# Designs tried in a protein design run: peptides against a protein of PDB entry 4Y8H. Part 6

Target 1, 196 residues: chain A of PDB entry 4Y8H
Amino acid sequence: TSIMAVTFKDGVILGADSRTTTGAYIANRVTDKLTRVHDKIWCCRSGSAADTQAIADIVQYHLELYTSQYGTPSTETAASVFKELCYENKDNLTAGIIVAGYDDKNKGEVYTIPLGGSVHKLPYAIAGSGSTFIYGYCDKNFRENMSKEETVDFIKHSLSQAIKWDGSSGGVIRMVVLTAAGVERLIFYPDEYEQL

## One batch from the design tools (peptide; made by RFdiffusion4, then SolubleMPNN)

Design b1_p8_6_s3 (from b1_p8_6, 4 letters changed)
Fold by OpenDDE base, seed 3:
Formats: structure tokens, C-alpha cells, sequence
Structure b1_p8_6_s3 (fold): chain B 196 residues (1-196), chain A 8 residues (1-8)
């Protein structure tokens, strides 16, 4: 898996590859690793498919309950719910989660929750087995307050590089753009990103 | 990791 989320001038963009594996077998080429937990709060999933799906489902439920009682949760609140679940179950979970969201007050925010259930707020985050190959690239090329187009390009190039080196990553690149204007899903196919 | 687990 190669996943990332990047804050930019108008919000945040999540990105992911789409390969799911069972051992050495590619079980699914078009997996959606970008999961909605609230209207403008999403996550990127890495690790156990079952574990990360269960966590995301529980978080979605909690955020629905939260909304009914208190109104729209912040991205930080969502990250806290993820953190509690991941930390409490750290001995039984294989889950790396990036939480990203947009609201008018806080704009785009990114929280990374690695194995162990710590939480880190960052301008951008990368995770998954492919992320190890692109730390240097991302550090060199990330800039704060990029345009949407610049951010899409940054994510596309980053994930393309991760996929090139990580056998556990591949398929399509999916993105979710979260801004004041709403939610937009993007998809890029190998014929496009492999040439980068 | 259990044998047969699916990874993302």
C-alpha cells in the first residue's frame, strides 16, 4: 500500500493506490483505500483489510452519533476516535491510518496514526509499505499552500514513485479532494502515472 | 499475520 494526504490552500487531498494482496496474490486490483467516515472527513487505510475496515466503520458510526448530538465533528475529533480504537486494540490490530478532513474553521487537516495508536498532526502524511521509498521525494517537493493542481500533481508523482518500487502497491491512483466546494473523487490509470 | 489475511 501507498497512501498519503496533503493539505493545500483550499483544503486537503487524500491519495492511495488500489492494490490488495493475500500473500503474494493480488486479490484486488481496484480496491478503494479512501474511506469516508463523515461528509468531509476521510481516511487512508493500510495494513489488514479487515482491521482497517472495521475501525473505519466504527469511527463512522461514532461520528454519526456525534453529529446527531453536537453537530459536525472536527477532523481532530475524528482522529481522536481513530486513535482510541487503534491504541486500545494495538496488540490485535495491524492498521496504519491517515485521517484527513476539511472544515471552514480549521481548513484542511491531516493526522497520521501509525501502528501503536499514536497520533501526529502534520501538513502532509505518507504511509504504507510504499511510503518508505518516497520520504525523500516528498520532503523535497512538498510546499505549503499549493494549488489544487499542484497538489494533485505532487500526490500523483509521489504515489507513482512509491508504486514503482513497492510490489505491494499498484493499480489505479485514487484521490479525494475535500474543500469548501465539496468532495471530488479523482482516478488516474497506470498508462498515465507510470510515465511520470 | 494469519495465513490468508488480506492486506491493503
Amino acid sequence: as target 1 above (196 residues)
Amino acid sequence: MHRGSTLV
Scores: peptide ipSAE 0.455, ipTM 0.824, DockQ to the pose 0.093; fails the geometry check
Fold by OpenDDE base, seed 1:
Structure b1_p8_6_s3 (fold): chain B 196 residues (1-196), chain A 8 residues (1-8)
Amino acid sequence: as target 1 above (196 residues)
Amino acid sequence: MHRGSTLV
Protein backbone atom coordinates (compact mmCIF):
# COMPACT_ATOMS: atom_id res chain seq x y z
CA THR B 1 0.00 0.00 0.00
CA SER B 2 0.96 3.58 -0.71
CA ILE B 3 -1.20 6.24 0.92
CA MET B 4 -0.87 9.91 1.70
CA ALA B 5 -2.81 13.02 2.68
CA VAL B 6 -1.70 16.57 1.95
CA THR B 7 -3.00 19.85 3.28
CA PHE B 8 -3.13 22.63 0.72
CA LYS B 9 -4.44 26.17 0.25
CA ASP B 10 -8.12 25.23 0.04
CA GLY B 11 -8.27 22.08 2.16
CA VAL B 12 -6.82 18.58 2.03
CA ILE B 13 -6.35 15.81 -0.54
CA LEU B 14 -6.11 12.11 0.28
CA GLY B 15 -4.41 9.74 -2.14
CA ALA B 16 -4.01 5.98 -2.39
CA ASP B 17 -3.05 3.16 -4.67
CA SER B 18 -5.60 0.39 -5.20
CA ARG B 19 -3.74 -2.92 -4.87
CA THR B 20 -4.60 -5.48 -2.23
CA THR B 21 -2.55 -8.61 -1.71
CA THR B 22 -2.83 -11.95 0.03
CA GLY B 23 0.69 -13.20 0.40
CA ALA B 24 2.27 -12.92 -3.02
CA TYR B 25 -1.11 -12.93 -4.76
CA ILE B 26 -2.78 -9.75 -5.97
CA ALA B 27 -6.26 -10.15 -4.54
CA ASN B 28 -7.76 -6.95 -5.95
CA ARG B 29 -6.41 -4.38 -8.38
CA VAL B 30 -8.98 -1.63 -7.83
CA THR B 31 -9.61 -1.53 -4.07
CA ASP B 32 -10.77 1.75 -2.57
CA LYS B 33 -8.50 2.53 0.39
CA LEU B 34 -10.00 5.98 0.88
CA THR B 35 -12.83 5.57 3.35
CA ARG B 36 -15.43 8.11 4.43
CA VAL B 37 -16.08 8.41 8.17
CA HIS B 38 -17.97 11.71 7.90
CA ASP B 39 -19.00 14.10 5.11
CA LYS B 40 -15.64 15.86 5.03
CA ILE B 41 -13.59 13.51 7.20
CA TRP B 42 -11.95 10.59 5.43
CA CYS B 43 -9.14 8.14 6.09
CA CYS B 44 -6.45 6.28 4.20
CA ARG B 45 -6.06 2.64 5.21
CA SER B 46 -2.97 0.44 5.31
CA GLY B 47 -2.37 -2.97 6.89
CA SER B 48 -5.07 -5.59 7.36
CA ALA B 49 -8.04 -4.96 5.11
CA ALA B 50 -10.39 -6.44 7.70
CA ASP B 51 -8.90 -4.57 10.66
CA THR B 52 -8.80 -1.18 8.98
CA GLN B 53 -12.32 -1.53 7.63
CA ALA B 54 -13.65 -2.55 11.04
CA ILE B 55 -11.95 0.43 12.68
CA ALA B 56 -13.30 2.82 10.05
CA ASP B 57 -16.82 1.41 10.48
CA ILE B 58 -16.67 1.91 14.24
CA VAL B 59 -15.36 5.45 13.84
CA GLN B 60 -18.10 6.25 11.34
CA TYR B 61 -20.66 5.03 13.85
CA HIS B 62 -19.17 7.12 16.66
CA LEU B 63 -19.08 10.22 14.47
CA GLU B 64 -22.72 9.70 13.49
CA LEU B 65 -23.65 9.53 17.17
CA TYR B 66 -21.52 12.59 17.86
CA THR B 67 -23.22 14.50 15.05
CA SER B 68 -26.69 13.67 16.35
CA GLN B 69 -25.80 15.04 19.78
CA TYR B 70 -23.31 17.83 19.22
CA GLY B 71 -23.17 18.65 15.51
CA THR B 72 -20.34 18.16 13.03
CA PRO B 73 -17.19 16.71 14.65
CA SER B 74 -13.77 18.18 14.04
CA THR B 75 -11.03 16.23 12.30
CA GLU B 76 -9.18 16.17 15.62
CA THR B 77 -12.18 14.47 17.25
CA ALA B 78 -12.19 11.85 14.52
CA ALA B 79 -8.46 11.28 14.96
CA SER B 80 -9.00 10.87 18.70
CA VAL B 81 -11.60 8.15 18.12
CA PHE B 82 -9.24 6.36 15.73
CA LYS B 83 -6.44 6.69 18.28
CA GLU B 84 -8.44 5.14 21.09
CA LEU B 85 -9.45 2.18 18.96
CA CYS B 86 -5.98 1.63 17.55
CA TYR B 87 -4.20 2.03 20.90
CA GLU B 88 -6.63 -0.12 22.89
CA ASN B 89 -6.40 -2.90 20.33
CA LYS B 90 -2.77 -2.47 19.27
CA ASP B 91 -1.87 -6.06 20.18
CA ASN B 92 -4.58 -7.45 17.90
CA LEU B 93 -4.58 -4.97 15.02
CA THR B 94 -2.43 -4.41 12.00
CA ALA B 95 -3.55 -0.95 11.00
CA GLY B 96 -1.90 2.21 9.77
CA ILE B 97 -4.38 5.04 9.33
CA ILE B 98 -4.13 8.56 7.98
CA VAL B 99 -7.08 10.72 9.00
CA ALA B 100 -7.79 13.83 6.97
CA GLY B 101 -10.63 16.31 7.07
CA TYR B 102 -11.83 19.78 6.26
CA ASP B 103 -13.91 22.24 8.22
CA ASP B 104 -14.33 25.99 7.97
CA LYS B 105 -12.61 26.67 11.29
CA ASN B 106 -9.55 24.44 11.03
CA LYS B 107 -9.37 24.12 7.22
CA GLY B 108 -7.55 21.01 5.99
CA GLU B 109 -5.94 18.83 8.67
CA VAL B 110 -3.98 15.58 8.56
CA TYR B 111 -3.38 13.13 11.41
CA THR B 112 -1.28 9.99 11.03
CA ILE B 113 -1.89 7.01 13.30
CA PRO B 114 0.80 4.36 12.83
CA LEU B 115 0.90 0.93 14.40
CA GLY B 116 0.70 1.32 18.15
CA GLY B 117 -1.95 4.02 18.14
CA SER B 118 0.08 7.18 18.49
CA VAL B 119 -1.27 10.32 16.81
CA HIS B 120 0.75 12.86 14.89
CA LYS B 121 -0.68 16.02 13.37
CA LEU B 122 1.28 16.94 10.24
CA PRO B 123 0.96 19.22 7.22
CA TYR B 124 1.16 16.04 5.15
CA ALA B 125 1.56 12.34 5.88
CA ILE B 126 2.63 9.24 3.96
CA ALA B 127 2.19 5.62 5.02
CA GLY B 128 2.12 2.03 3.80
CA SER B 129 4.88 -0.18 2.46
CA GLY B 130 5.40 2.10 -0.52
CA SER B 131 5.95 5.19 1.62
CA THR B 132 9.49 4.07 2.48
CA PHE B 133 10.52 4.81 -1.10
CA ILE B 134 9.20 8.36 -1.26
CA TYR B 135 10.20 10.07 2.01
CA GLY B 136 13.01 11.87 0.21
CA TYR B 137 10.87 12.87 -2.75
CA CYS B 138 8.04 14.14 -0.57
CA ASP B 139 10.34 16.10 1.72
CA LYS B 140 11.96 17.77 -1.28
CA ASN B 141 8.78 18.60 -3.17
CA PHE B 142 6.13 19.33 -0.54
CA ARG B 143 5.23 22.97 -0.07
CA GLU B 144 2.63 24.52 2.18
CA ASN B 145 -0.42 26.22 0.67
CA MET B 146 -0.13 24.69 -2.78
CA SER B 147 -2.97 25.02 -5.26
CA LYS B 148 -5.34 22.12 -5.90
CA GLU B 149 -3.56 21.36 -9.17
CA GLU B 150 -0.10 21.50 -7.62
CA THR B 151 -1.25 19.20 -4.81
CA VAL B 152 -2.83 16.70 -7.20
CA ASP B 153 0.41 16.64 -9.18
CA PHE B 154 2.49 16.23 -6.02
CA ILE B 155 0.38 13.27 -4.87
CA LYS B 156 0.30 11.73 -8.34
CA HIS B 157 4.08 11.91 -8.71
CA SER B 158 4.69 10.69 -5.16
CA LEU B 159 2.40 7.68 -5.42
CA SER B 160 3.67 6.90 -8.91
CA GLN B 161 7.19 6.62 -7.49
CA ALA B 162 5.98 4.50 -4.57
CA ILE B 163 4.14 2.14 -6.92
CA LYS B 164 7.19 1.85 -9.14
CA TRP B 165 9.25 0.40 -6.29
CA ASP B 166 6.70 -1.30 -4.04
CA GLY B 167 5.34 -4.65 -5.19
CA SER B 168 2.45 -4.30 -2.74
CA SER B 169 1.27 -1.09 -4.43
CA GLY B 170 -0.30 -0.61 -7.83
CA GLY B 171 -3.47 -0.30 -9.87
CA VAL B 172 -5.11 3.10 -10.04
CA ILE B 173 -4.37 6.20 -8.01
CA ARG B 174 -7.46 7.41 -6.18
CA MET B 175 -7.79 10.84 -4.64
CA VAL B 176 -10.39 12.57 -2.52
CA VAL B 177 -10.38 16.36 -2.40
CA LEU B 178 -11.99 17.96 0.66
CA THR B 179 -12.70 21.70 0.52
CA ALA B 180 -15.39 24.24 1.38
CA ALA B 181 -16.87 23.51 -2.05
CA GLY B 182 -17.45 19.85 -1.16
CA VAL B 183 -15.98 16.44 -1.90
CA GLU B 184 -14.40 15.46 -5.21
CA ARG B 185 -13.14 12.02 -6.22
CA LEU B 186 -10.35 11.64 -8.75
CA ILE B 187 -8.90 8.58 -10.44
CA PHE B 188 -5.71 8.19 -12.46
CA TYR B 189 -4.81 5.11 -14.47
CA PRO B 190 -1.41 3.45 -15.01
CA ASP B 191 -1.08 4.75 -18.56
CA GLU B 192 -1.01 8.25 -17.15
CA TYR B 193 1.06 7.99 -13.96
CA GLU B 194 3.64 5.42 -15.17
CA GLN B 195 4.96 8.03 -17.59
CA LEU B 196 5.85 10.43 -14.82
CA MET A 1 -7.01 -23.47 4.52
CA HIS A 2 -7.44 -20.11 6.19
CA ARG A 3 -6.74 -17.77 3.33
CA GLY A 4 -4.09 -15.41 4.65
CA SER A 5 -5.18 -11.93 5.66
CA THR A 6 -5.76 -9.55 2.81
CA LEU A 7 -3.48 -6.56 3.12
CA VAL A 8 -4.02 -3.04 1.89
Scores: peptide ipSAE 0.474, ipTM 0.814, DockQ to the pose 0.087; fails the geometry check
Fold by OpenDDE base, seed 5:
Structure b1_p8_6_s3 (fold): chain B 196 residues (1-196), chain A 8 residues (1-8)
Amino acid sequence: as target 1 above (196 residues)
Amino acid sequence: MHRGSTLV
């Protein structure tokens, strides 16, 4: 897996490859690793498919409950729910999560929750087995307050590089753009990103 | 939670 989330001028963009594996076997070529937990709060999933899906489902439920009682949760609140679940169940979970969201007050925010259930707020985050290959590239090329187009390109190039080197990453590149204007899903195919 | 064999 190669996943990332990047804050930018108008919000945040999540990105992911789409390969799932069982051992050395490619189980699915077009998996959606970008999961909605609230209208403008999403996550990137890495690790056990079952574990990460379960966590996301529970978080989604909690955020809906929160909304019914208190109004729209912040991204930080969502990250806190993820953190509690991941930390309290760390002995039984294989999950790496990046939480990203947009609201009018805080704009785009990114929280990474690696194995163990710690939480880190960052301008951008990368995770998954493919992330090891792109730390240098991302650090060199990330800029704060990029445009939407610049951010899409940054994510596309980053994940393309990760996919080149990580056998557990591949397929399509999916993105979710979260801004004041709403939610937008993007998809990029190998014929496009392999040429980068 | 049970760990699945499929990884993402």
Scores: peptide ipSAE 0.452, ipTM 0.836, DockQ to the pose 0.108; fails the geometry check
Fold by OpenDDE base, seed 2:
Structure b1_p8_6_s3 (fold): chain B 196 residues (1-196), chain A 8 residues (1-8)
Amino acid sequence: as target 1 above (196 residues)
Amino acid sequence: MHRGSTLV
């Protein structure tokens, strides 16, 4: 898996590859690793498909309950729910989660939650087996307050490089753009990103 | 056969 989320001028963009594996076999070539937990709060999933899906489902439920009682949760609140679940069950879970969201007060925010259940707020985050190949590239090329187009390009190039080197990553590149204007889903195919 | 864990 190669996943990332990047804050930019108008919000945040999540990105992911789409390969799912079982041992040496590709189980699914077009998996959606970008999961909605609230209208403008999404997550990127890495690790066990079952574990990460279960966590996301529980978080979605909690955020729905929260909304009914208190109104729209912040991205920080969502990250805290993820953190509690991941930390409390760290001995039984294999999950790496990036939480990203947009609201009018805080704009785009990114929280990374690695295996141990710690939480880190960052301007951008990368995770998954493919992320090890692109730390240097991302550090060199990331800029704060990029445009939407610059951010899409940054994510596309980053994930393309990760996929190139990581056998556990591949398929299509999916993105979710979260801004004041709403939610937009993007998809990029190998014929496009392999040439980068 | 325990299907190995599917990884993402």
Scores: peptide ipSAE 0.470, ipTM 0.808, DockQ to the pose 0.087; fails the geometry check

Design b1_p8_6_s4 (from b1_p8_6, 6 letters changed)
Fold by OpenDDE base, seed 3:
Structure b1_p8_6_s4 (fold): chain B 196 residues (1-196), chain A 8 residues (1-8)
Amino acid sequence: as target 1 above (196 residues)
Amino acid sequence: MHQGSLLK
């Protein structure tokens, strides 16, 4: 898996590859690792497909309950729910999650929750087995307050590099753009990103 | 500014 989320001028963009493996077997080539937990709060999932799906389902449920009682939750609130679940179940979970969201007050925000259930707020985050290959590239090329187009290109190039080196990553690159204007899904195919 | 996590 190669996943990332990047804050930019108008909000936040999540990105992911689409390969799921079981041992040496490619179980799914078109997995959607970008999962909605609220209208403008999404997550990137790495590790166990089953574990991370279960966690995301529980978070979505909690945020629906929250909304019915208190209104739209903040991205920080969503990250807190993820953190509690990941920490309390850390002995039985293999989950690495990036939470990203947009609201008018806080704009785009990113929270990374690695194994163990710690939570870290960052301007951008990378995770998954492919992330180890792109720390240097991302640190060199990330800038705050990029345009949408610059951010899409940054994510596309980053994930392309991760996929090149990580056998557990591949397929299509999916993105979700969260801004005041709404939610937009993007998809990029190997014929495009492999040329980068 | 970045963090890594487990496989998929």
Scores: peptide ipSAE 0.195, ipTM 0.706, DockQ to the pose 0.835; fails the geometry check
Fold by OpenDDE base, seed 2:
Structure b1_p8_6_s4 (fold): chain B 196 residues (1-196), chain A 8 residues (1-8)
Amino acid sequence: as target 1 above (196 residues)
Amino acid sequence: MHQGSLLK
């Protein structure tokens, strides 16, 4: 898996590859690792497909309950719910999650939750087995307050490099853009990103 | 159907 989330001028963009593996086999070539937990709060999932889906389902439920009682939750609140689940069950879970969201007060925010259930707020985050190959590239090329187009290109190039070197990553590159204007899903195919 | 599958 290669996943990332990047804050930018107008909000945040999540990105992911789409390969799911079972041992040496590719179980799914076009998996959606970008999962909605609220209107403008999403997550990137790595680790166990079953574990991360279960966690995301529980978080979605909690945020729906929260909304009915208190109104729209912040991204920080969502990250806290993820953290509690991941930390309390760390001995029984294989989950690496990046939480990203947009609201008018806080704009785009990114929280990374690695194995063990710690929480780290960052301007951008990368995770999954492919992330080890792109720390240097991302550090060199990330800039604060990029445009939407610059951020899409940054994520596309980053994930392309991760996929190139990580046999556990591949397929399509999916993105979700979260801004005041709404939610937008993007998809990029190998014929495009392999040439970068 | 995702049991045993990894997002790695």
Scores: peptide ipSAE 0.271, ipTM 0.829, DockQ to the pose 0.132; fails the geometry check
Fold by OpenDDE base, seed 4:
Structure b1_p8_6_s4 (fold): chain B 196 residues (1-196), chain A 8 residues (1-8)
Amino acid sequence: as target 1 above (196 residues)
Amino acid sequence: MHQGSLLK
């Protein structure tokens, strides 16, 4: 897996490859690793497919309940719910999650929750087996307050490099853009990103 | 649920 989330001028963009494996077998070439937990709060999933889906389902429920009682939750609140579940179940879970969301007050925010259930708020985050190959590239090329187009290009190039070197990553690059304007899904195919 | 599947 290669996943990332990047804050930018107008919000945040999540990105992911689409490969799911079972041992040496590619079980799904077009997996959606970008999962909605609220209208403008999403997560990137790495690790166990079952574990991360279960966590996301529970978080979604909690955020729906929160909304009914208190109104729209912040991205920080969502990250706290993820953290609680991941930390309390750390001995039984294989889950690396990046939480990203947009609201008018806080704009785009990114929280990374690695194995163990710690929480780190960052301007951008990368995770998954492919992330190890792109720390240097991302550090060199990330800038705060990029445009949407610059951010899409940054994510596309970053994930392309991760996929190039990580055999556990591949397929399409999916993105979700979260801004005041709404939610936008993007997809980029190998014939495009492999040429970068 | 695909219990044996991984998102590495």
Scores: peptide ipSAE 0.277, ipTM 0.831, DockQ to the pose 0.132; fails the geometry check
Fold by OpenDDE base, seed 5:
Structure b1_p8_6_s4 (fold): chain B 196 residues (1-196), chain A 8 residues (1-8)
Amino acid sequence: as target 1 above (196 residues)
Amino acid sequence: MHQGSLLK
């Protein structure tokens, strides 16, 4: 898996490859690792497919309850719910989560929750087995307050590089753009990103 | 837990 989320001028963009593996075999080439937990709060998932799906489902439920009682939750609140679940169940879970969201007050925010259930707020985050190959690239090329187009290109190039080197990553590159204007899903195919 | 598929 290669996943990332990047804050930018107008909000945040999540990105992911689409390969799922079982042992050494590719089980699914078009997996959606970008999961909605609220209108403008999403997550990137790595680790156990089942574990991360279960966590995301529970978070989605909690955020709906929160909304009904208190109004729209912040991204920080969502990250806190993820943290509690990941930390309290760390002995039974294999989950690496990046939480990203947009609201008018806080704009785009990114929270990474690695194995163990710690939480870290960052301007951008990368995770998954493919992230090992692109720490240097991302650090060199990330800039704060990029445009949407610059951020899409940054994510596309980053994940393309990760996929080139990580046998556990591949397929399509999916993105979700979260801004004041709404939610947008993007998809890029190998014939496009492999040439980068 | 042992899982059948992974998002590596």
Scores: peptide ipSAE 0.241, ipTM 0.811, DockQ to the pose 0.141; fails the geometry check

## One batch from the design tools (peptide; made by RFdiffusion4, then SolubleMPNN)

Design b1_p9_1_s1 (from b1_p9_1 with T6E F9T)
Fold by OpenDDE base, seed 3:
Structure b1_p9_1_s1 (fold): chain B 196 residues (1-196), chain A 9 residues (1-9)
Amino acid sequence: as target 1 above (196 residues)
Amino acid sequence: RPTSTEPFT
């Protein structure tokens, strides 16, 4: 898996590859690792498919309940719910999650939750087995307050490099753009990103 | 812990 989320001037963009494996086999070539837990709060999933799907379902339920009682939750609140689940169940879970969301007060925010269940707020985050290959590239090329187009290009180039070297990553690159204007899904195919 | 045949993302 190669996943990332990047804050930019208008909000945040999540990105992911689409490969799921079972042992030595590719189980799913077009997996959607970008999962909605609220209208403008999404997550990137890495680790056990079953574990991360279960976690996301539980978070979505909690945020729906929260909304019915208190209104729209913040991205920080969502990250806190993920953190509680991942940390308290860390002995039985294999999950690495990036939480990203947009609201008018806080704009785009990114929280990364690695295997141990800690939570870290960052301007951008990368995770998954493919992330090891792009730490240097991302650090060198990330800038704060990029445009939408610059951010899409940054994510596309980053994930392309991760996929190139990580056998556990592949397929299409999916993105979700979260801004005041709404939610937008993007998809990029190998014929395009392999040439970068 | 996932098994060797469990789907992994």
Scores: peptide ipSAE 0.333, ipTM 0.788, DockQ to the pose 0.192; fails the geometry check
Fold by OpenDDE base, seed 5:
Structure b1_p9_1_s1 (fold): chain B 196 residues (1-196), chain A 9 residues (1-9)
Amino acid sequence: as target 1 above (196 residues)
Amino acid sequence: RPTSTEPFT
């Protein structure tokens, strides 16, 4: 897996490859690793497909309950729910999660939750087995307050490089853009991103 | 715990 989330001028963009493996085999080449937990709070999932799906479902439930009682949750609140689940159940979970969201007060925010269940707020985050190959590239090329187009290109180039070297990553590149204007899904195919 | 045959992303 290669996943990332990047804050930018108008909000945040999540990105992911689409490969799921079962042992040595590719089980699904068009997986959707970008999962909605609230209208403008989404997550990137890595690790056990079953574990991460279960966690996301539970978080979505908690955020719905939260909304009914207190109004729209912040991205930080969502991240705290993820953290609690991942940390308290770490013995039975294999999950790496990136939480990203937008609201008018806090704008775009990114929280990364690695295997141990810690939480880290960052201007951008990368994770998954493919991320190891792009730490240098991302650090060199990330800038704060990029445009939407610049951010899409940054994510596309980053994930393209990760996919190139990581056998556990591949397929299409999916993105979700979260801004005041709404939610937008993007998809990029190998014929395009392999040429970068 | 996860098994070797479990799907992973």
Scores: peptide ipSAE 0.348, ipTM 0.793, DockQ to the pose 0.192; fails the geometry check
Fold by OpenDDE base, seed 2:
Structure b1_p9_1_s1 (fold): chain B 196 residues (1-196), chain A 9 residues (1-9)
Amino acid sequence: as target 1 above (196 residues)
Amino acid sequence: RPTSTEPFT
């Protein structure tokens, strides 16, 4: 898996490859690793497919309950719920989650939650087995307050590089753009990103 | 923890 989330001028963009493996086999070439937990709060999932899906379902439930009582939750609140689940169940879970969301007050925010269940708020985050190959590239090329187009390009190039080297990553590149204007899903195919 | 044969992302 190669996943990332990047804050930018108008909000945040999540990105992911689409490969799921079972041992040495590619079980699914078009997996959707970008999962909605609230209207403008989404997550990137890495690790056990079953574990991360279960966690996301539970978080979605909690945020729906929260909304019914208090209104729209913050991205930080969502990250807190993820953290509680991941930390308290760390002995039985294999999950690396990036939480990203947009609201008018806080704009785009990114929280990364690695295996141990710690929480780190960052201007951008990368995770998954492919992320190890792109730390240098991302550090060199990330800029704060990029445009939407610049951010899409940054994510596309980053994930393309990760996919080149990580056998557990591949397929299509999916993105979700979260801004005041709404939610937008993007998809990019190998014929486009492999030539970058 | 999941086994090595379980699906991973």
Scores: peptide ipSAE 0.320, ipTM 0.787, DockQ to the pose 0.207; fails the geometry check
Fold by OpenDDE base, seed 1:
Structure b1_p9_1_s1 (fold): chain B 196 residues (1-196), chain A 9 residues (1-9)
Amino acid sequence: as target 1 above (196 residues)
Amino acid sequence: RPTSTEPFT
């Protein structure tokens, strides 16, 4: 897996490859690792497909309940729910989650929750087996308050490089853009990103 | 802990 989320001028963009593996076998070439837990709060999932899907489902439930009682939750609240699940069940879970969301008060925010259930708020985060190959690239090329186009290109180039090296990453690059204007899904195919 | 046959993302 190669996943990332990047805050930018107008909000936040999540990105992911689409390969799911079981051992050396590619079980799914078009997996959607970008999962909605609220209208403008999404997550990137890495690790056990079953574990991360279950966690995301539980978080979605909690946020729906929260919304019905208190109104729209913040991204921080969502990250807290993820943290509680991941930390308290760390011995039984293999899950690396990046939580990203947008609201008018806090704008785009990113929280990374690696194995163990710690929480780290960052201007951008990368995770998954492919992330190891792009720490240097991302550190060099990330900038605060990029445009949407710049951010899409940054994510596309980053994930392209991760996919190039990581056998557990591949397929399409999916993105979700979260801004005041709404939610937008993007998809980029190998014919495009492999040439970068 | 996931088994070797469990799908991973």
Scores: peptide ipSAE 0.346, ipTM 0.797, DockQ to the pose 0.205; fails the geometry check

Design b1_p9_1_s2 (from b1_p9_1 with T6E F9V)
Fold by OpenDDE base, seed 2:
Structure b1_p9_1_s2 (fold): chain B 196 residues (1-196), chain A 9 residues (1-9)
Amino acid sequence: as target 1 above (196 residues)
Amino acid sequence: RPTSTEPFV
């Protein structure tokens, strides 16, 4: 897996490859690793497919319950719910989660939750087995307050490089854009990103 | 924890 989330001028963009593996086999070429837990709060999933799906389902439930009582939760609240689940069950889970969301008060926010269940708020985050190959590239090329187009390009190039080197990553590049204007899903195919 | 045959993302 290669996943990332990047804050930018107007909000945040999540990105992911789409490969699921079972041992040495590619089980699914077009997996959706970008999962909605609230209207404008989404997550990137890495690790066990079953574990991460279960966690996201539980978080979605909690946020729905929260909304019914208190209104729209913050991204920080969502990250807290993820953290609690991942930390309290760390002995039985293999999950790396990036939480990203947008609201008018806080704008785009990114929280990364690695295996141990710690929480780190960052201007951008990368994770998954492919992320190890792009730390240098991302550090060199990330800028704060990029435009939407610049951010899409940054994510596309980053994930393309990760996929190039990580056998556990591949397929299409999916993105979700979260801004005041709403939610937008993007998809990019190998014929486009492999040439970058 | 997942087994070696469990699907991973």
Scores: peptide ipSAE 0.506, ipTM 0.836, DockQ to the pose 0.196; fails the geometry check
Fold by OpenDDE base, seed 5:
Structure b1_p9_1_s2 (fold): chain B 196 residues (1-196), chain A 9 residues (1-9)
Amino acid sequence: as target 1 above (196 residues)
Amino acid sequence: RPTSTEPFV
């Protein structure tokens, strides 16, 4: 897996490859690793497919309950729910999660939750087996307050490089854009991003 | 426990 989330001028963008593996085989080449837990709070999933799906489902439930009682949760609140689940169940989970969300007060925010269940707020985060290949590239090329187009391009180039070297990553590049204007899904195919 | 045959993302 290669996943990332990037804050930018108008909000945040999540990105992911689409490969699921079962042992040495590619089980699914068009997986959706970008999962909604609230209207403008989403996550990137890495690790066990079953574990990460279960965690996301539980978080979605908690955020629905939260909303009914207190109103729209912040991204930080969502991250805290993820953290609690991942940390308290670490012995039975293989999950790396990036939480990203937008609201008018806090704008775009990113929280990374690696194996073990710690939580780290960052201007951008990368994770998954493919992320190891792009730490240098991302650090060199990330800038705060990029435009939407610049951020899409940054994510596309980053994930393209990760996919190039990581056998556990591949397929299409999916993105979710979260801004005041709403939610937008993007998809980019190998014929485009392999040429970068 | 995770198994070697379960799907991973």
Scores: peptide ipSAE 0.514, ipTM 0.835, DockQ to the pose 0.191; fails the geometry check
Fold by OpenDDE base, seed 3:
Structure b1_p9_1_s2 (fold): chain B 196 residues (1-196), chain A 9 residues (1-9)
Amino acid sequence: as target 1 above (196 residues)
Amino acid sequence: RPTSTEPFV
């Protein structure tokens, strides 16, 4: 897996490859690793497919319950729910999660939750087995308050490099853009990103 | 513990 989320001037963009593996086999070539837990709060999933799906389902339920009682939750609140689940069940879970969301008060926010269940708020985050290959590239090329187009290009180039070297990553690059204007899904195919 | 046949993302 190669996943990332990047804050930019208008909000946040999540990105992911689409490969699921079962041992040495590719089980799914077009997996959607970008999962909605609220209208403008999404997550990137890495690790056990079953574990990460279960976690996301539970968080979505909690945020629906929260919304019915208190209104729209903040991204920080969502990250806190993920953190509680991942940390308290860390002995039985294999999950690395990036939480990203947009609201008018806080704008775009990114929280990364690695295997141990800690939570870290960052301007951008990368995770998954492919992320090891792009730490240097991302650190050198990330800028705060990029445009939408600049951010899409940054994510596309980053994930392209991760996929190139990580056998556990591949397929299409999916993105979700979260802004005041709404939610937008993007998809990029190998014929395009392999040439970068 | 994950098994060798468990799907991973």
Scores: peptide ipSAE 0.510, ipTM 0.830, DockQ to the pose 0.190; fails the geometry check
Fold by OpenDDE base, seed 4:
Structure b1_p9_1_s2 (fold): chain B 196 residues (1-196), chain A 9 residues (1-9)
Amino acid sequence: as target 1 above (196 residues)
Amino acid sequence: RPTSTEPFV
């Protein structure tokens, strides 16, 4: 897996490859690793497919319950729910989660929750087996308050490089853009991003 | 817990 989330001028963009593996086999080449837990709070999933799906489902439920009682949760609140689940169940989970969300008060925010259930708020985060190959690129090229287009390009280039080197990553690049304007899904195919 | 046959993302 290669996943990332990047805050930018108008919000946040999540990105992911689409490969699911079972051992050495590619089980699914078009997996959707970008999962909605609230209208403008999404997550990137890495690790066990079953574990991460279960966690996301539980978080979605909790955030729906939260909304019914208190209104729209903050991204920080969502990250806290993820953290509680991941930390309290760390012995039984293989899950690396990036939580990203947008609201008018806090704008775009990114929280990374690696194995073990710690939580880290960052301007951008990368994770998954492919992330190891792009720390250098991301560090060199990330800038705060990029435009949407700049951020899409940054993510596309980053994930393209991760996919290039990581056997557990591949397929299409999916993105979710979260801004005041709404939610937008993007998809980029190998014929495009392999040329970058 | 993880097995060689378990799907991973």
Scores: peptide ipSAE 0.521, ipTM 0.837, DockQ to the pose 0.192; fails the geometry check

